# Designs tried in a protein design run: peptides against a protein of PDB entry 6RO1. Part 98

Target 1, 216 residues: chain A of PDB entry 6RO1
Amino acid sequence: LGKEIEEYIHKPKYCLPFLQPGRLVKVKNEGDDFGWGVVVNFSKKSNVKPNSGELDPLYVVEVLLRCSKESLKNSATEAAKPAKPDEKGEMQVVPVLVHLLSAISSVRLYIPKDLRPVDNRQSVLKSIQEVQKRFPDGIPLLDPIDDMGIQDQGLKKVIQKVEAFEHRMYSHPLHNDPNLETVYTLCEKKAQIAIDIKSAKRELKKARTVLQMDEL

## One batch from the design tools (peptide; made by RFdiffusion4, then SolubleMPNN)

Design b2_p20_3_s1 (from b2_p20_3 with E1M E2K E13K R16L A19F)
Fold by OpenDDE base, seed 1:
Structure b2_p20_3_s1 (fold): chain B 216 residues (1-216), chain A 20 residues (1-20)
Amino acid sequence: as target 1 above (216 residues)
Amino acid sequence: MKIYELLTKEEAKKLLEEFE
């Protein structure tokens, strides 16, 4: 279910309006999970499909991502790789195809105007880490329906299924269902994004209340 | 020091309207 939601939110027609400088986004490229990064800008590139002559626009978003220092040595020829969990890494501006965005946050960071200095880029990492501390249940996500305005019936059905599942989880202490582990494993893989969306909605509501109080 | 802002529903609506 989470992957199904992701298939909607990463579509340019839905996400482009929200890709302002400072917007937090998650980037995943095949086996590479960069985690949370920060949008710097986006661009539209005209691509002509050689076989059909049809104009298929490609959208590239420049995202400030935590990259492995090892990958930077080969950056002239190889794509950037994510920093290891135990590695400090280095924040780099990486061009990313829009469909590689796995999540979009309601959070927009204040970022330095000049990201050329390493210190300015690293300061953004500190900001991300501070935001993560303020959202222990996860960084809040954009609501696909309420925020992003997606009207697709397929998405609405997915959301309804997620809500129904959550309701069942909270209403029935599944403590005694021997199939709980199997359901959790299947649901963790499919519903993690949906759970993240709903948890993020709750956190957003809480955080809005806190941010109104904390001018920090 | 304010390090971030949260998107409101009203602001989200404005972003959609401005992009169209």
Scores: peptide ipSAE 0.494, ipTM 0.922, DockQ to the pose 0.721; fails the geometry check
Fold by OpenDDE base, seed 2:
Structure b2_p20_3_s1 (fold): chain B 216 residues (1-216), chain A 20 residues (1-20)
Amino acid sequence: as target 1 above (216 residues)
Amino acid sequence: MKIYELLTKEEAKKLLEEFE
């Protein structure tokens, strides 16, 4: 269910209006989870497929991500890698395809205008960490329906299923069935995005605020 | 065409230039 929601959220027609500088986004590439980063900018390039004549626009978003120091050495020729949990890492502006955005937050940060200095980039990490501290249940997500305005019936059905599942989880203390717990854990992992969105609705009043770095 | 998931800065620039 979470993957299904993600497939809608990362579609350019839905997410591009929300990819303003400072927007918190989560970036995942297969096994590489960068966690939360900050949008710097995005670019749209119209491409015409040579064979079909169809417009195949390429969307690249530059995201400030916490990267491993090792990946920095060959940043010109090698793709960035996420920092290891035990590694300090370094915040870098990484161009990513829009479909790699696994989540979009309602939170938007003020970012330094000049991200060339490492200290300016690292200051953004501190801001992200402060946001995470303020939201112990997870950084608030944009609601795909209420915030992003997605009208797709398929998505609505997915959301309804997640809500029904959550309702059942809360109404039935499944504490007594280890098999159910495993199934629920798997379902929670799959539906984590949807759960986060629902929880975010409750926190939207707090999350819609543009957070100033100086207030963090 | 190499489908770039994560792009290097150079790759991104090159791709963007190709579409200009």
Scores: peptide ipSAE 0.026, ipTM 0.523, DockQ to the pose 0.023
Fold by OpenDDE base, seed 3:
Structure b2_p20_3_s1 (fold): chain B 216 residues (1-216), chain A 20 residues (1-20)
Amino acid sequence: as target 1 above (216 residues)
Amino acid sequence: MKIYELLTKEEAKKLLEEFE
C-alpha cells in the first residue's frame, strides 16, 4: 500500500511544486537506498520519444545525497552509490530522475548558498541528522491529499485502504504480541507512511519549536 | 538549524499551473 502511494507522489504533475531548494526527500534506485537527502534544484529537459517524435519531458532533480567515497572516485564514469551504513561517506549533489523520489517531507531546510566546499555539504548532513533526532518516529511526510492537493480517486481509495488496515492492526488484541510484531513491523513500515502523513503537521510544529529553542 | 514549512495551498496551486 505504501508503494502504491509512492506511485502517485513521484509523478511530476503532483510533486514538482514541492521540490523547492532545501526540501527533504528520499531517493531510492532499485537496490540503492540513499535515504534522506535535500533538494538543491530541478530542471526540465526536453526529450523526444523514439518513433513518435512526441515530446516527453524529463525532470531531473539535483539532490544532496550521502554517497560512498568510491562513488566519488568513479564519478566520471559511474553513477553515484549510497554510503554504506558503517562508513561516513560524503554528501554530493546527485542528479536524479524525479521518479526515483520515494518520499517527500513536509520539512524544508535552509542550505548553504555555495555547496562546492565539502564542509558546507557535510553541514547539511548534520542538519538532516538533527531533524531525524527531532522526529524519532520518522521524518514527517507530505500529506498527498491535504498538502499536495492530489484529487485522484485511485489515491483516495489507497489511503482509505491504508487507514482501514491501520485501524485493524492497532485494534487487534494481539497487536503488541512479539510474534505479531514481526509481521506488524513489516506492515507498520507501510502503515507508518500513512501515520507519518497524518501526524506530520503536529510533529512538524513541535520540532520547529524545539529547533528554535536550540538555536537560542 | 533553520527549517520552514510548506508553501501555502495557493502558492502550491500556482506552481502546479506552471507545470500543467
Scores: peptide ipSAE 0.031, ipTM 0.545, DockQ to the pose 0.368; fails the geometry check
Fold by OpenDDE base, seed 5:
Structure b2_p20_3_s1 (fold): chain B 216 residues (1-216), chain A 20 residues (1-20)
Amino acid sequence: as target 1 above (216 residues)
Amino acid sequence: MKIYELLTKEEAKKLLEEFE
């Protein structure tokens, strides 16, 4: 279900309006999970489908991502790789295809005007880490219906299924069904996305309140 | 920490139209 939601969110017709500079996004490429990064800009490239000759525009998003130091040394010949869990890594601007965005946050950060200095890029990592500290249950996601305005009936059905599953999972006393652990591991990921949506709505309300309070 | 507000639906539509 989470994967089905991602298939809607990363479509250009839905996500492009929300890919402004400073937007937090998750980037995943096959087995490489970069985690949360920050959008710098995006561009449209003309592409012709090889089989049909039809114009299929490609959208490239430049995202500040935490990359391994090894990948930086080979950056001229190899694609960027995510930092290892125990590695500090280095923030780099990486061009990614829009379909590699696995999540889009409601959070949009201020970013330095000049990202050429390493210190300016690393300051963005500190900002991401600060946001993560403020959201211990996860960085809030954009609601695909309420925030992104997606009207697709297929998505609405998926969301309804997720909500119904969450409701069933929380309405049943958690303790007694041993199959709940396996369902919980898969559903914790899916329900974490939906709980992240609902808790993100609550936490967005709280975070807007906290951010408004910190600005006071 | 300062966070940007979400774009309005109208601003979002204008942005999309620029790249369609």
Scores: peptide ipSAE 0.021, ipTM 0.526, DockQ to the pose 0.249

Design b2_p20_3_s2 (from b2_p20_3, 6 letters changed)
Fold by OpenDDE base, seed 1:
Structure b2_p20_3_s2 (fold): chain B 216 residues (1-216), chain A 20 residues (1-20)
Amino acid sequence: as target 1 above (216 residues)
Amino acid sequence: MKIYELLTKEEAKKLLEEFK
């Protein structure tokens, strides 16, 4: 269900209006999980398929991501790699295809105007870490229905299934069914995303208040 | 055309030049 929701939110028709500079996003490419990064800008490439004449636009978002220092040595010829969990890493602006966005936050950060200095890029990592401290249950996500305005009936059915599952988990402490472990691992990931969306809405109301207090 | 999901600096530069 979390993956099913992801398949909607990463579509350009839904996410592009929310890819403003400073927007927090998660980037994942197969086995490479970069975690939370910050949108710098996005661009649209008009690609004309030579055989069909059909316009297939490519959308590229520049995201400030925590990269391994090793990947920076070959950054001209090789794709960036995420920093290891125990590594400090270095924040780099990485061009990413929009479909690699696994999550979009309701949080938008102020970013330095000049990201060429390493210190300016690393300051954004400190800001991300501060946001993570303020949201121990996870960084607030955009609600695909209420915030992103997605009207797709398939998505509504997915959300209804998540809510029905959450309700069953809270109403039936099924302590004893051994087949629950495999369902639980898939459902913990799903429930975590739905809990993260609901907690994120409540915490977004708190976060707007906290971010406004730091400007005072 | 292999669409690289993560672009190298060189690939990104080429893409940006095609936007001009």
Scores: peptide ipSAE 0.030, ipTM 0.538, DockQ to the pose 0.024
Fold by OpenDDE base, seed 4:
Structure b2_p20_3_s2 (fold): chain B 216 residues (1-216), chain A 20 residues (1-20)
Amino acid sequence: as target 1 above (216 residues)
Amino acid sequence: MKIYELLTKEEAKKLLEEFK
């Protein structure tokens, strides 16, 4: 179900209006999860489909991502790789296809105008980490319907299924197994977390607050 | 045409030149 939502969100017709500089996004390429990065810019390139002659625009988004140091050495010949969990990594501007955006946050950061200095790029990582600290339950996502304005009936059905599934998970009395009480407390905690994320998201939306790097 | 998912710097430059 999460993947089905992603299939809508990463479509250019829906996400491009929200790919402003400083927007937090997740980038995932197959097995490579870069986690949260920051949009620098995007470009539209006119591509011609070889078989139809139709114009198929290619959308490339430049995202500031935490990359492995090894990726820096081979950046001319090899694709960037995400930093390992135990690695500090280095923030780099990586051009990615828009369909590789797995999530789009309601959070938007001010970014340095010049990202050539390493220190400026690393300052953005600190800001991302501070946002993550402020949202221990996860960085708030754009609502695909309310924020992104997606009117697709297929998406609405997916969301309804997710909501119904969540409701069922929380409404089932896991009463009799002591192991179920721990699962239930985890589920209640997860439910409360989801509510808190939704509340925090609404507050961010209401405030139209672009978080300054200096405020993080 | 080869579509790149994650672009190297060289691939990105090539793409930018090809689709300019």
Scores: peptide ipSAE 0.018, ipTM 0.393, DockQ to the pose 0.025
Fold by OpenDDE base, seed 3:
Structure b2_p20_3_s2 (fold): chain B 216 residues (1-216), chain A 20 residues (1-20)
Amino acid sequence: as target 1 above (216 residues)
Amino acid sequence: MKIYELLTKEEAKKLLEEFK
């Protein structure tokens, strides 16, 4: 169900208006999870389909991501790799296809104008970590319906199924079935994503106030 | 030649309207 929601959110027709500089986004490519990064800019690439001559535009988002130091050495020949959990890594501006965005936050950060200095890029990581500290239940997400304005009936049905599943999960006593706990942990992560979307509207008002206070 | 165009928020909104 969470993957089904992601399939709507990462579509250019829905997400592009929200990819402003400083927007927090999650980037995931197959097994490579970069976690939370910050949008720097986005570009449209004109692509012509070889057989039809039809324009199939590709959207590339430049995202400031925490990368492994090894990936930086090979950056000319290899794609960037996420920093290991135990390493410091380095923040790099990485061009990613828009469909690799797994989540979009309601939070937008101020970023340095010049991201060429390492210290300026690393300061953004500190800001992300501060946001994470302020949101112990997770960084707030954009609501696909209320914030993104997605009117797709398929998405509404998915959300209704998630809400109905959450309601059923919370109404059933936690039987210590380890299989239920794994489903509950996955569904609590999904439910926490959906609840975090609703609570995020209230916390967005707080987060905007708190982020403005730290800039004073 | 790969043509990359930086999209504005307004251009992104226009594209959204075209997909409606």
Scores: peptide ipSAE 0.019, ipTM 0.507, DockQ to the pose 0.040; fails the geometry check
Fold by OpenDDE base, seed 5:
Structure b2_p20_3_s2 (fold): chain B 216 residues (1-216), chain A 20 residues (1-20)
Amino acid sequence: as target 1 above (216 residues)
Amino acid sequence: MKIYELLTKEEAKKLLEEFK
């Protein structure tokens, strides 16, 4: 269910208005989870679909992400990787495709005007950590309906299912409902199918995505 | 820590109309 919501919120027509400088976003690329980062800016690149000749604009978001120091040494030849759990890491501005945004927060931070100094970038990490400390149950998300104004009936049905599921899960008497396990399994299977479709689409686009990211 | 004020629902709607 969460992944079904992600498939709506990362669409440019819905998320672009909320990608202002300082917006907290989660970035995930395949197996690489960067966690929470901060939007710096976004850009639109004209792209032509090779098979149809149709215009398929690509949107790139520059995000301050906590990266491994090892990945920074190889930054000329290799994509940035997330910092290891026990690593301090370093905050870097990383260009990411909009579809790699897994979550968008209601929280928007003030960021330094100059992000060239390492100390200014690391100050943003301290700000993210302070937000996380204030929200022990997780950084608040933008509501896709109330905040983002998404009117898609498919999303509304997904949200209703999530709310009904959460309500049932937190309703003590229904924790032992054998239908809950079936719903979880179906949601996990559907989420896995959505991942597999997304991964297959990413693999098909991998060659183009890497080339376009290297040209940035 | 300084945060921006959250956009109003009206401001968010205006921004959404610019991208339609």
Scores: peptide ipSAE 0.103, ipTM 0.696, DockQ to the pose 0.455

Design b2_p20_3_s3 (from b2_p20_3 with E1M E2K R16L A19F E20K)
Fold by OpenDDE base, seed 4:
Structure b2_p20_3_s3 (fold): chain B 216 residues (1-216), chain A 20 residues (1-20)
Amino acid sequence: as target 1 above (216 residues)
Amino acid sequence: MKIYELLTKEEAEKLLEEFK
């Protein structure tokens, strides 16, 4: 269900208005999870479909991502790789296809105008980490319906299924199987996290002014 | 650290139309 929602939100027709500089986004490429990064800009690239000759525009978003230091060394020959959990990594502006955005946050940060200096890029990492600290249950997401304005009936059905599933999990806790209890406990935790994220997002939205993170 | 306000639906739609 989460993946089904992702298939909507990463579509250019829905996400482009929200890809302003400073927007927090998650980037995932196959097995490579970069986690949260910050949008720098996006561009439309002309592409020609090989079979039809029709123009199929590619949308490339430049995202400031925490990359492994090895990615710097191999940048001429290899794609950027995410920093390992135990690695500090380095923030780099990485061009990614828009469909690689796995999540879009309601949070939008101020970013340095010049991202050429390493220190300026690393300052953004500190800001991301501060946001993560403020939201221990996860960085708040844009609501695909209420915030992004997606009217697709398929998405609405997916959301309804998620809500119904969450409701069933809370209303019918299966307490009889220890293994099942573990699964349900994890599921309840996930559901609680989702509620907390939604609540946090609402608080952010109420503040229709530029706020300091300390006020959240 | 400061954050931006969220866009309204109307603002988001305008940005989309400007980009098209």
Scores: peptide ipSAE 0.019, ipTM 0.482, DockQ to the pose 0.321
Fold by OpenDDE base, seed 3:
Structure b2_p20_3_s3 (fold): chain B 216 residues (1-216), chain A 20 residues (1-20)
Amino acid sequence: as target 1 above (216 residues)
Amino acid sequence: MKIYELLTKEEAEKLLEEFK
C-alpha cells in the first residue's frame, strides 16, 4: 500500500511543484537506499522516444545525498552509491530521475548558496540530522491530498484502504505472535508513514513553534 | 535552522500550471 502511494507521488505532474531548493526528499534506486537528501534544483530534458518521435520529457532532480567515498573515486565511470551505515560518507550533488524519489517531506531547509566546498555540503547533513532529531517518529511527509492537491480517485481509494487497514490493525489485540509483530512492524512502518502524513500538519505546527523558540 | 513554509494550494496549482 505504501508503494502504491509512492507511485502517485513521484509522478512529475504531482511532485514538480514541490521540488524547490532545500526540500527534503528520499532517494531509492533498486537496492540502493540513499535515505533523506536535499533538493538543489531540477531540470527538464527533452527526450524523443526512439519509435514514435514523441517528446517524452525527462525530469532530473539534483539532490544532495550522502554517498560512499568509494563511489566518489569512481564518479566519472560509475553511478553514485549510498554511504554504508558505518561510514561517514560525503554529501554530493547527484542527478536523480524524478521517479527515484520515494518520499517528499513537508520540510524545506535553507541551503548554502555555494555547495562546491565540502564543508558547506557536510553542513547540510548536520541540518538533516537535526531535523531527524526533532522528529523522532520520522521526518514529516507531504500529504498527497491536502498538501500536494492530488485529486486522483485511485489514490483516494489507496489511502482509504490504508486507513481501513490501520484501523483493523489497531483494533486487533496484539497477540504476541512474532509473525504478527513483524507484519505489524512493517505495517506500522507503512501505517506510521500514512499516519505521519496526516499528523504531519500537527507536527509541522509544533516543529515551527520549536524552531521559532530556538531562534529566540 | 530555518524552514520554509508549506506552499498553499493556490501556489501549488500555479506552479503546476507552469509545468503543463
Scores: peptide ipSAE 0.025, ipTM 0.489, DockQ to the pose 0.327
Fold by OpenDDE base, seed 2:
Structure b2_p20_3_s3 (fold): chain B 216 residues (1-216), chain A 20 residues (1-20)
Amino acid sequence: as target 1 above (216 residues)
Amino acid sequence: MKIYELLTKEEAEKLLEEFK
């Protein structure tokens, strides 16, 4: 289900309006999880499909990512690799295809104008880490429907399935409890709390769409 | 065309040069 949602959000027609400089995005390439990075810019390459002659534009996003220092030695010829958990790593601007964006945050950071100095890039990592500390339940995501305006019925069905599954997960432990009414009320409260948390996260999301680095 | 999922710096620079 998460992958199905991802297939919608990484489509250029949906995500490009949200790929402003400073937007937090999660980058994953197969086994390489870079975690959260920051959008620097994006570009559109006009590609012509060799077989159909159809215009298939490639969208490349430059994302400031925490990279392994080893991967940086051959950065001209080798793709960047994510820093290991135990490694300090180095923040680098990595050009990625838009479909490698596994998540898009509602959070947008102010980034240094000059990212050439290592210290400026590393300061952004500190900001990301501070955001992560402020959101222990995870960095807030753009809502694909409410924030991104995706009207695709397929996505709506996926979300409905997720909601139904979440509801079932909350309801399943309840079927064997002799205090079914109390547990239903607690699950309705948990579902309402989940809705309220979603609403509160949405309000927090609206209030914290832009975080100043100086306040972090 | 090799679709580079992650572009090298050189590949990115080459792509950016094509945008000029």
Scores: peptide ipSAE 0.024, ipTM 0.427, DockQ to the pose 0.028
Fold by OpenDDE base, seed 5:
Structure b2_p20_3_s3 (fold): chain B 216 residues (1-216), chain A 20 residues (1-20)
Amino acid sequence: as target 1 above (216 residues)
Amino acid sequence: MKIYELLTKEEAEKLLEEFK
């Protein structure tokens, strides 16, 4: 069910308006889980599908991610790898394809203007850790319907199934697993952080107009 | 063409130059 929601969220037509600098996102590539990172910027590359000749634009997001120090030494020849659980790691700006975004937070951080100094990048990690301390049940997610404005009936059915499953789990007194990130409990905690959700919704309305123009 | 989901720094810089 969570994976089915991810398949909607990482689609450019839905997520691009929310990829502002400072947005918290989760990045996962197959077996490599980077956890929470921070969006720096995104770019659109024109791509032609080799088999159909159709224009299929590729979207690349630059994300500040906690990387292993070993991967940094080989960064010219090898892709970045996530820091080991017991490793401090180092924050690096890593270009990722948009479909590698497994989650998008309602939280947006202020980032340093210059990310070239290591200290400036590491300060962002401290900010992420501070947000995690404020949200012990997990960093709040954007609601795909209410915040992202996704109208897909398939997604609505998935969300209804998740909600029904969560309600059944919470009705069992033994499933007080604090790791059960209910979208609802995270949304309520979201209201306590001064997050300019209103600005993100305004940008969504503008970006939908641009994306519809590219599909015409 | 395996689109590398994670780009090397060099590949990323090359992509960003192609955007300009």
Scores: peptide ipSAE 0.024, ipTM 0.414, DockQ to the pose 0.022

